# Designs tried in a protein design run: peptides against a protein of PDB entry 5CWW. Part 78

Target 1, 194 residues: chain A of PDB entry 5CWW
Amino acid sequence: VPKLQGPFDFDLNPEDEQDDEVELKDIYVIGEKPRVADLMRGEEEELEMMKEDQHNGLSLNIICLLSTSGQVKICLDIDGVEAQWLPPRSKNKRLFAPPPEPPSLLTFQTFDTLKPAEVTPDGWPMFSEDATSPYSFYVTHPAGITYISLTPWVFRLESELQSDSEAGTEFRIDLLAKGQGSERDRIFTQTRTQ

## One batch from the design tools (peptide; made by RFdiffusion4, then SolubleMPNN)

Design b2_p20_5_s3 (from b2_p20_5 with E4D K12R K15H S20E)
Fold by OpenDDE base, seed 5:
Structure b2_p20_5_s3 (fold): chain B 194 residues (1-194), chain A 20 residues (1-20)
Amino acid sequence: as target 1 above (194 residues)
Amino acid sequence: SALDALKEALKRHPHVEKLE
């Protein structure tokens, strides 16, 4: 269980520093899928399952943060990857292992699920899973339900992370970062009976 | 690396999608 315990040092974009104290109400974590390369070293059976699933998931953990206002922040856990690439530090418990640095979350995208008029002080937005896709989920609020899918960019990003070619990677990554890639669809709106 | 490129790209392009 990734101990996502502790203050996340958000590498907050400087624009996020100006946002008022965003009170977080819920967190939704999408765990990394094992890398094909890691599976190649393991049991052949897992390799066959990954070949059939045309949709290789992202090798990074995704942390979704939900505010009281219904704002969703999609974050990537970069430190988790660095820890995997670090050869298991030899058994020498360096007694003075610096306290594990809190995971650095990289904000990929931020979007609202509620209109300003739908935001209420007593509102309690919540995440819920989509049983049909690990990269899709719902935000439920008394005002309505919003479907969210990360599939438009997740697989493209994974392809870039796994690419052996540096050629054009920077350009394609820049396009991914600029893109409004996550799907956001209001599937239900509560009609206020006035 | 692709990850480094991503980190730099996201720093350059903060995006918040608001609903009107």
Scores: peptide ipSAE 0.574, ipTM 0.946, DockQ to the pose 0.724
Fold by OpenDDE base, seed 4:
Structure b2_p20_5_s3 (fold): chain B 194 residues (1-194), chain A 20 residues (1-20)
Amino acid sequence: as target 1 above (194 residues)
Amino acid sequence: SALDALKEALKRHPHVEKLE
């Protein structure tokens, strides 16, 4: 099993030791967008443009993992945020900083793109980008193509991460976590020509 | 923090969507 020695330590909760060794076949990374706060240090004009870009993506990296079974895990790189909130440790202390702990990935959502009957040992699901949105993509498999969009939650999550007000944040985040996460639509199914 | 709230919420509400 190629251990994707990605720079990411998957703290897979050991209790989800369901022995189904989810063999990962593909990874799709959605890079973080600059936080509005980081951009606020720029000229007022850039600030206005960024406020108008309602399409400010998530300030966290998103790592999508695809298994042989067509299961997708949407993970968030939490360490990317912590690095920004940590006061810039003086340059001199970086020398003895323990090797950067592999980024902790937080699993936001897990979903299947294939029905059990469509899963084949020789099936190779793959990610492909959607040119129209950085937060949308496709999972292609010989059995079919599934469209996925993270837009239902990404912008809401970002708004909470950037909010200076803690009032109601826990409630809204709880609703976000409980709610239907990513959009998932099968756009093509291969007809078995007998 | 919102991030802490998210971590706790996801622990409480694991979301796995299976296809039948």
Scores: peptide ipSAE 0.574, ipTM 0.946, DockQ to the pose 0.733
Fold by OpenDDE base, seed 2:
Structure b2_p20_5_s3 (fold): chain B 194 residues (1-194), chain A 20 residues (1-20)
Amino acid sequence: as target 1 above (194 residues)
Amino acid sequence: SALDALKEALKRHPHVEKLE
């Protein structure tokens, strides 16, 4: 079975290394929002508007993975940020750039959207966007539709990422990681017509 | 860094939320 060497080396936690070939069915990407600092080069007026929109999105890309079983894995693209901080390598040194290490995705949260009894071999779960929020989406399956929102943690995480103060950061991040704050709500369940 | 703290925190708290 070709291991989908996806371009993402999932540093799968060794516990996730269970050989259960999670058959991925869909991927949903939430792109990073521009950092406020990059906008600070613009006119003062744009900065004020961005401050009022306290809902500055996460500066990291979010990659959501959906399995055949309806399991969702929320991953953060940390390498995307690190790549931006790499000083522009001066053109001339053909430094044999080691093959770009596949972006390491950090798994933030994993959760099921289907009950075991709802999982079917022919089931095809899919992501769909929520037009009202970039950090909310749906998982659709013949058994039902689940609403997911990342808003409970995404803004808190961004606040920590943008904070110049290291004081208490580790503690707050630990709480954030433990909280598994994604909203998951089954909004529709298909009644099995027996 | 906050990112380093996050990496370490998530390693310490792997969790899969299952539906019953």
Scores: peptide ipSAE 0.575, ipTM 0.946, DockQ to the pose 0.719
Fold by OpenDDE base, seed 3:
Structure b2_p20_5_s3 (fold): chain B 194 residues (1-194), chain A 20 residues (1-20)
Amino acid sequence: as target 1 above (194 residues)
Amino acid sequence: SALDALKEALKRHPHVEKLE
């Protein structure tokens, strides 16, 4: 598992810079799944097991950021993929190579899990995994629990990333970017008994 | 590339979903 060790440069959209000091409270990382094509070089037995897992996950690491306000930011580690394609930098140029630019995180989606009235200074939203799906998780807060699933776009995005055809890719990617993105469902709301 | 298209699409269409 490539340890994402290092400062991530967030290509934060400049619009996010205007929002108040978003204090991050939690981070949830969904590791990239190996490409089926790369696994095809392995033993036949591992190939059969992966064929049964029909849902090839995203070949990009996903980094989810959670703020004190319950805002979730879904980020993609694009540089992780590029680093795999970078020919092994010849040993000698490492000395003068500018420090590898920190991996750039691309914000795919930002959404709130709390209504403005539910946001409290003492609120501690936290991520928790969904044991049934690697691309689903929960945000827990004293005000409620929100289920999040990335499945609506993850598999489609992976299909585009693995597509050998450039035809229509830009259009389909544009539709993905404009789409509703992640599933977000409040599964529990704590009724403040007045 | 698909990644380049994604980068450009997300720059053009930042997706922010607020709860009212």
Scores: peptide ipSAE 0.574, ipTM 0.946, DockQ to the pose 0.752

Design b2_p20_5_s4 (from b2_p20_5 with K15H K18R)
Fold by OpenDDE base, seed 5:
Structure b2_p20_5_s4 (fold): chain B 194 residues (1-194), chain A 20 residues (1-20)
Amino acid sequence: as target 1 above (194 residues)
Amino acid sequence: SALEALKEALKKHPHVERLS
């Protein structure tokens, strides 16, 4: 189990500071897709697969956090969480290396998957993968199953990150941030036969 | 950079969707 060891310094917006201690229950990581330039150094087969997939994924890691209440927080890894997960190769503990700064996660979106009435103390929401898409997944709970897709924004964001033109980038990014964000759809609801 | 613009935009426009 990759222990995300360390206090996530969530650059939590001050508005999120008022929300009660969100107890995290599960984590779902979507790894960055290799850059086409880095793929050019790899096997030709990987390059062909990426060319056929008209939709190149995001070059940033995505960290999805799930609370006991069924709240999902979609975070972007800007500082490279992967570097902290790799055991330091070199036994040379440089004595004075500053403690690795905790990875800064940038919160992109927060949304509920459960209604307040569906939240139970014994409920355990969990992430499940979608085998058909790396940027889609499910949140399963005894009350129901919610489908989530990041596809509405991931490819647009990647296009901006790869753009050599700074012209209009700020405006397009602002529009992206103001957008509806991720798709959320309740695909199953448990009917309590009373 | 696009990344810096994103950081600033998300700080200005937090997106929270609640279910009632």
Scores: peptide ipSAE 0.573, ipTM 0.947, DockQ to the pose 0.759
Fold by OpenDDE base, seed 1:
Structure b2_p20_5_s4 (fold): chain B 194 residues (1-194), chain A 20 residues (1-20)
Amino acid sequence: as target 1 above (194 residues)
Amino acid sequence: SALEALKEALKKHPHVERLS
């Protein structure tokens, strides 16, 4: 599991920079699907298990950020991919390699899980996994539980990333970016005992 | 590349969904 350790530089859109210092409360990481090439270095049994799942994940790491206000940012680790495509720099150049630049996270989507009236100063929203899907999770808060699924776009994005054809890629990616993002559904709301 | 297209698309089309 790639340990995302370190400060992330957010390539935040200027519109996102206007959002006040969002105090981050939790981080949820969905690891990239292992590449077939990386799998070929493993045991044949691991290769067979992963062949069945070859179409069942994104080749990018996904970093979900959760604020005190219940805002979720879905970020993609683009630099992690670029670093993997770079031929291993000869061992001798590592001595003077500049410290690895913090990975640039690309914000795919931002959404609220709490209404303004549900936000409390002592509220602690947290991520929790969905055992049934690696690309689905929950945001739990005293006010309620929100189900989130990335499946509406993850597989389409992966298809574009794996496509050898440049024809129409820009158009399809543009549609993907404009289209419906992550599924968000409030599955539980705490009844305020008046 | 698809990645470059993605970067540009997301910059052009920020997706922010707020609850009222």
Scores: peptide ipSAE 0.572, ipTM 0.947, DockQ to the pose 0.758
Fold by OpenDDE base, seed 4:
Structure b2_p20_5_s4 (fold): chain B 194 residues (1-194), chain A 20 residues (1-20)
Amino acid sequence: as target 1 above (194 residues)
Amino acid sequence: SALEALKEALKKHPHVERLS
């Protein structure tokens, strides 16, 4: 069993300690887009282009994990942001930089792409990209194909992360977390040839 | 911060969608 010894510490909620060793089969990474604030250090023209790109992606890396059962876990790499908010620790080259702590992944959402009856021991679900959107992808399994989109929340979350005002942020984030989250649509189901 | 709010919100409201 390839234990994805990925350097990711999953702060798995202890209640999800259901011993179902979710065997991960695939990983899909959506790289962070540069934050508008980081771009504001560039020339005014680059700033205007980035403002016009209303579709500025999330300033966090998104790590999607796919299990053998077709369960998808959407995780956010929050360590990248924490490193930016921490005042630059003075260049004291601590010779022994502790090995970079594995990035802490924050689970945003977990959802199934397969029904229990569709899960087979030999079934290997896989991610595939959507060429039309960096925040959309497919899960392909012998039983069917599921389209997934993170667009319902990604841009809203980014807006909150980039907001200079904390007014109402907690409330809006709470609503975002309580929302339906990612779009999930089964676009193909394999016909059971009897 | 928004990030801290998100951490707390997700802790309080884990989002799991299952298919039956």
Scores: peptide ipSAE 0.574, ipTM 0.947, DockQ to the pose 0.757
Fold by OpenDDE base, seed 3:
Structure b2_p20_5_s4 (fold): chain B 194 residues (1-194), chain A 20 residues (1-20)
Amino acid sequence: as target 1 above (194 residues)
Amino acid sequence: SALEALKEALKKHPHVERLS
């Protein structure tokens, strides 16, 4: 897994520029799965297993950012896809290659996991994985635990990225962007003992 | 491309969900 070493250039929406300096506390990365088209060059047996698994993952890396306030940003690494199409860099020019431009992250969704009253200066929200799904995870905080799933949009987005037909793509992508994003469910709330 | 359409759609329709 290429270690995404920062700095990242965030193509932040101008509406996000008005929010105060978001102090990031944690990062959760969901690595890209190989594209079915790239696997078509592999052994026939791996192709049949991937066709049967209706749950082909996204061909883009997903980077989740967590702030001290419990805000989550779901970002997509778009430059990672462009790099896959670049011919293998000749081994000898690596020394004089300009420093790799920081990957451009596209913000897909931003959402809170904590209510304003639950945010504390000493609070430390953290990500944790879900062993049952690569596209689901938890945000843990002293005030509570929130389950998050990206499955409502990840598979639909991958279907559009792999589609050979441009017909209706713009419309379907527009609906995907406007529709319900990630699943968010508070599974535990800590009762403040008086 | 689907990727360009996604970039444009997300610029036009930022998705921010706040808890009150």
Scores: peptide ipSAE 0.571, ipTM 0.946, DockQ to the pose 0.749

Design b2_p20_6_s2 (from b2_p20_6, 6 letters changed)
Fold by OpenDDE base, seed 3:
Structure b2_p20_6_s2 (fold): chain B 194 residues (1-194), chain A 20 residues (1-20)
Amino acid sequence: as target 1 above (194 residues)
Amino acid sequence: ELKTRRPDLEKLVKKLASLL
């Protein structure tokens, strides 16, 4: 049985967002690139092929949150939140370890996919994957479909996470944060037949 | 125009830099 995890603390949430006002409708998780070196200690040939694929991923989980209004929040999992399973009902009274501190999610950016006139009370926006890229996805709403890509920044962030040089890291991260955000393109708009 | 909100970039940079 999966263990319910949370609440999560949103670190660096915009001061103007009362989190209590944002009704979430969907969640999309982009898992960290698999640490193949830890999983495949026995197959050297698959390790080389998977290393090439590992150059194409972030070492952090990305958590995307979608509101009823079509607002997307992109969060980075900096604490390394792993899926937890309830231990089998073993009779051993586990000493109540103090509840772990709630994991923090780092808010990287927040953006709208719908115009105010497209927002409906019964709107049910949903995420869907892009089969061509792990760092691209769609937001589908009755008003239209929006393509989103994290590729403008995700690979630069990974390059910093893998850099052995502490020198200039703060400057490069500042450039990344101030740089081009996620790509956003409305690929379809529903024509209201009057 | 679709709105984009950014977190406090200085705090973001400091937190990301602390992970490295």
Scores: peptide ipSAE 0.418, ipTM 0.909, DockQ to the pose 0.752; fails the geometry check
Fold by OpenDDE base, seed 2:
Structure b2_p20_6_s2 (fold): chain B 194 residues (1-194), chain A 20 residues (1-20)
Amino acid sequence: as target 1 above (194 residues)
Amino acid sequence: ELKTRRPDLEKLVKKLASLL
């Protein structure tokens, strides 16, 4: 039986965001790139082709959270949250180790997809995938559709995570963090017929 | 204008750098 996981702690959550004020409506998970090296232990040629593809995904899971207000929170799974299973009922009272600290998600970016006038109490924004890119998706709300892409930073972050050189890493990460965040484009707006 | 919030950039940099 799968174990229920959570709550998750949001590391570096904006101090002005009380976790109780944000009603989450949807979650979108972008899985880490497959460890091709572990899968392809027999096919050196395909490994080279996959290394040359600059479109190798991030080695971290990305967790996107969507609120009723159309706020998107982009989080990085640093701890490597894995699917947990309920231990088989072994009769041995293994001393309940203190519940492990809840896994932490690193908040990378938070942004709105709706204008304040578009937010409705009954609004139900939802994520949907982009079939053309694993790092792009849509937020659909009755007021409109917003395209989101993580590509401006994901590949740069991956390049740093795979860098053998610690030299200048902090500087490059600083540039990444201060640089262009996720792309956000409103592709459709529902015209309220007045 | 749609709001964008960023975490504490200094803390973010330190945490990301620690993954290396």
Scores: peptide ipSAE 0.420, ipTM 0.909, DockQ to the pose 0.795; fails the geometry check
Fold by OpenDDE base, seed 1:
Structure b2_p20_6_s2 (fold): chain B 194 residues (1-194), chain A 20 residues (1-20)
Amino acid sequence: as target 1 above (194 residues)
Amino acid sequence: ELKTRRPDLEKLVKKLASLL
């Protein structure tokens, strides 16, 4: 049985956002790129062919959070949060280890997908995947559909994470953070037929 | 215009750099 996880601490949350005030409606997880070396233990020949495809994703999990208001928060899992399962009902009262500190998610960016006039109290925005890219997805709301792509920064971030050179890393990360965030495009808007 | 919020850049850089 899966264990309920959370709460999560959000590192670098915007100062104007209290996490307790944000009603979340959906969560979208983009898993880290599989370590081909860990998956292909024993198939050294296939490992070389898959190394060329290593440009395919971020080595960190990405946690996307969607609020009732259509706000998307993009978080990076820097701690490597793993799926937890309820321990088997073994009778041993393991001494209550202090509850582990809640895992922290690094807030990378937060953005709106809805205009204030499109926000409804009963809104039910939802994530949906893009079958063509693991780093692209849609936010669907009754008011419209927004395409989101993380591709403008994900591959650049991965390049930094995989770089053997510490030289200029801070500068390149600064450029990443100042650069284009996630792509956001409203692909459909529901016309209110009055 | 739809709002976009960025974290503190200096903190973001430091946190990301700590992973390297």
Scores: peptide ipSAE 0.421, ipTM 0.910, DockQ to the pose 0.765
Fold by OpenDDE base, seed 5:
Structure b2_p20_6_s2 (fold): chain B 194 residues (1-194), chain A 20 residues (1-20)
Amino acid sequence: as target 1 above (194 residues)
Amino acid sequence: ELKTRRPDLEKLVKKLASLL
């Protein structure tokens, strides 16, 4: 039986964001690029075609959180959150290990998809995938549809994570952090028929 | 205008640099 995981702590959450005020409605997870060496231990021929596609992903999981207000929070899984299973009903001594520290998520960016006038108490924004890119998705709300892309920064971050050279890394990360964030485009707006 | 919030950039850079 899968173990329920959480709560999660948010590292570097904006000080003006009271987590208690954010009602989450949906979660979208972008898994780390598959370790083809681990998945393809049985099929050498599919390995070459998947290697070309594998160069196009982040080595970290990305967790996107969506609030009732249409706020999107982009988090990086630095700790490497793994799927946990309930221990088998073996009678053996629960060594009272201190409870492990709760896993943390690194807040990378937070942004609104709805204007204040578009927010409704009964609104239920939802994520949906973009079939053309693993790092792009949509937020659908009764007021409209917003396209989101993480591509402006994801591939640059991966390039730094794969860099064997520490030379200039801090400078490039600083440029990444200060640079273009996630792309956000309102592709559809529902006209209120007055 | 739609808001965008960023974490403390100095702390973010330090955390990301610690992964390298």
Scores: peptide ipSAE 0.422, ipTM 0.910, DockQ to the pose 0.782

Design b2_p20_6_s3 (from b2_p20_6, 6 letters changed)
Fold by OpenDDE base, seed 1:
Structure b2_p20_6_s3 (fold): chain B 194 residues (1-194), chain A 20 residues (1-20)
Amino acid sequence: as target 1 above (194 residues)
Amino acid sequence: ELKEYRPDLEKLVKLLASLL
């Protein structure tokens, strides 16, 4: 039986965000790129092709959160949150292990996908995958569809995570953080036919 | 224009750097 996970602590939330008041409607998880060792169980040829592609994805899980208001929060799983199952009812409850600290998610970016006038109390925005890219997705709402892409930064971040050079890391991360965030494009808007 | 919120840059840099 899967274990219920959470609550999660959010690191670096915007100061103006009262997380406690945000009603989440959907969650979209972009899994970390498969470990080379896990791929090695497959055909060796696939491994060579994956090494050549500079676009192998991020080594961190990305957790996207969508609120009722159409706000998207892009979080990085820095703790490596894994799916947990309820331990078999073995009687050895180590009663004395301090409760594990709640896992932290690093808030990388937060943005709105809906205008204030498009937000409705009964609105149910949802994520929709992009079959062409693991780092692109859609936010669908009755008012419209917004395309989101993490590609402007995700591969740059991965390059830093894989960099053996400690020199200049802070500068490059600063550049990344100041650089282009997630792409956001409203691809469809529902015309209110009166 | 749709709002965008960014974390504190210094904190972000520090946290990301700590993962390296």
Scores: peptide ipSAE 0.434, ipTM 0.912, DockQ to the pose 0.760
Fold by OpenDDE base, seed 2:
Structure b2_p20_6_s3 (fold): chain B 194 residues (1-194), chain A 20 residues (1-20)
Amino acid sequence: as target 1 above (194 residues)
Amino acid sequence: ELKEYRPDLEKLVKLLASLL
């Protein structure tokens, strides 16, 4: 039986976010890239082709959260949250290890997709995938559709995660953090017929 | 203009660097 997971702690939430007021409506998960080494135990040639593609994705899971207000939070799964199963009812009261610390999600970026005038109490924003890229998606709301892409930073982050050299890592991460965030483009706006 | 919220950049850098 699957175990219920959560709550999650959010590392580096914006100080101004009163977490108590954020009603989440949807979650979008971008899974980590498959470990090519585990898949390719037999074909060295395909491994080379996949290594050459700078677009192999991130080795971390990405958790996107969407609020009623159309706010998107992009979180990185640093702890490597895996599916948990209820322990088999083995009669041995193994001393419950203290409940593991709740897994933490690192908040990388938070942004609005709706203008204040577009936010409605009964709003139902939803995520939808982009079939052309695993790191792009849409936020659909009655007021409009917003395209989001994580590509401006995700591959650079992966490059750092895979770097063999600790030298200059802090500097490169600083540049990444200060650099271009997620792409956000309103591709459709519902014209309010006044 | 649509708002963007960034975490504390210094903390973000430190956390990300600690993963490497």
Scores: peptide ipSAE 0.429, ipTM 0.910, DockQ to the pose 0.792
Fold by OpenDDE base, seed 3:
Structure b2_p20_6_s3 (fold): chain B 194 residues (1-194), chain A 20 residues (1-20)
Amino acid sequence: as target 1 above (194 residues)
Amino acid sequence: ELKEYRPDLEKLVKLLASLL
């Protein structure tokens, strides 16, 4: 049986977000890339080919949250939250471990996918995957479909996480944070037939 | 135009730099 995890603390939420009023409707998780060192105990040649593929994913999990209003929050899992399973009910070890500190998620970016006039109280926005890229996905709502891609920044962030040089890291992260965010494109809009 | 919200940049840079 899966263990219920949470609550999570959100670090660096925008000051203008009334978080208390945000009702979440869906969650989309992009898992971290497999640690090549753990998979490649045997084949050094495949290790070099996987390093050259500029399309290696981020070493952090990405958690995307979707509200009823069509707001998307992109969070980075900096603590490395793993799926936990309840141990089989063996009777005897109530090890009262102190409750672990709640894991923190870093809010990287927040953006709207719906105009205020498109938001409905009965609207159920949903995530769906893009079969062509692990870092692209869709938000589907009765008003329309929005394509989202994290590719403008995710590979640059990975390059910094894998860099052995501390020199200039703060400057490069500053450029990344000020740079182009996630790509967002409305690919379909439902025409209200009056 | 659809709104975009950015975190506090100074805090973001400090936190990301601490992970390296």
Scores: peptide ipSAE 0.428, ipTM 0.910, DockQ to the pose 0.710
Fold by OpenDDE base, seed 5:
Structure b2_p20_6_s3 (fold): chain B 194 residues (1-194), chain A 20 residues (1-20)
Amino acid sequence: as target 1 above (194 residues)
Amino acid sequence: ELKEYRPDLEKLVKLLASLL
């Protein structure tokens, strides 16, 4: 039986986000790029294709959260949250390990996909994948469809995570943080025929 | 205009740098 995980702590939430008011409706997870050890368990052909596709994904899981209001939160899994299973009912080893510290998610970016006038109490925004890119997706709502891409920053972040050189890291991270965030484009708007 | 919220840049840089 899978273990229910959470609550998660959010690091670097914007001060203006009253977390208490955010009703989450959907979650979208972009898994970390497979480790070489995990790829070695697959067919050798899949390993070669993943090496040739220069679009090496991020070595961190990305957790995207969507609220009723159409707000998207992009979080990085810095703690390496793994799927946990309930321990088998073996009786006696309640080693009272201190409760593990709750896993933390690093909030990288938060943004709205809906205007205040488009938000409805019965609105149910949902994520959908982009079959052309693992780092792009759509937010669908009755008011419209928004395309989102993490590509402006994700590959730059991965380049830093893979760099063995500490030289200039702070400068490059500063440029990444101040640079272009996630791409956000409204590709369709439903006109209410009044 | 659609709002964007960014974390404190100094804190973000510090946390990202700690992962490296």
Scores: peptide ipSAE 0.433, ipTM 0.911, DockQ to the pose 0.769

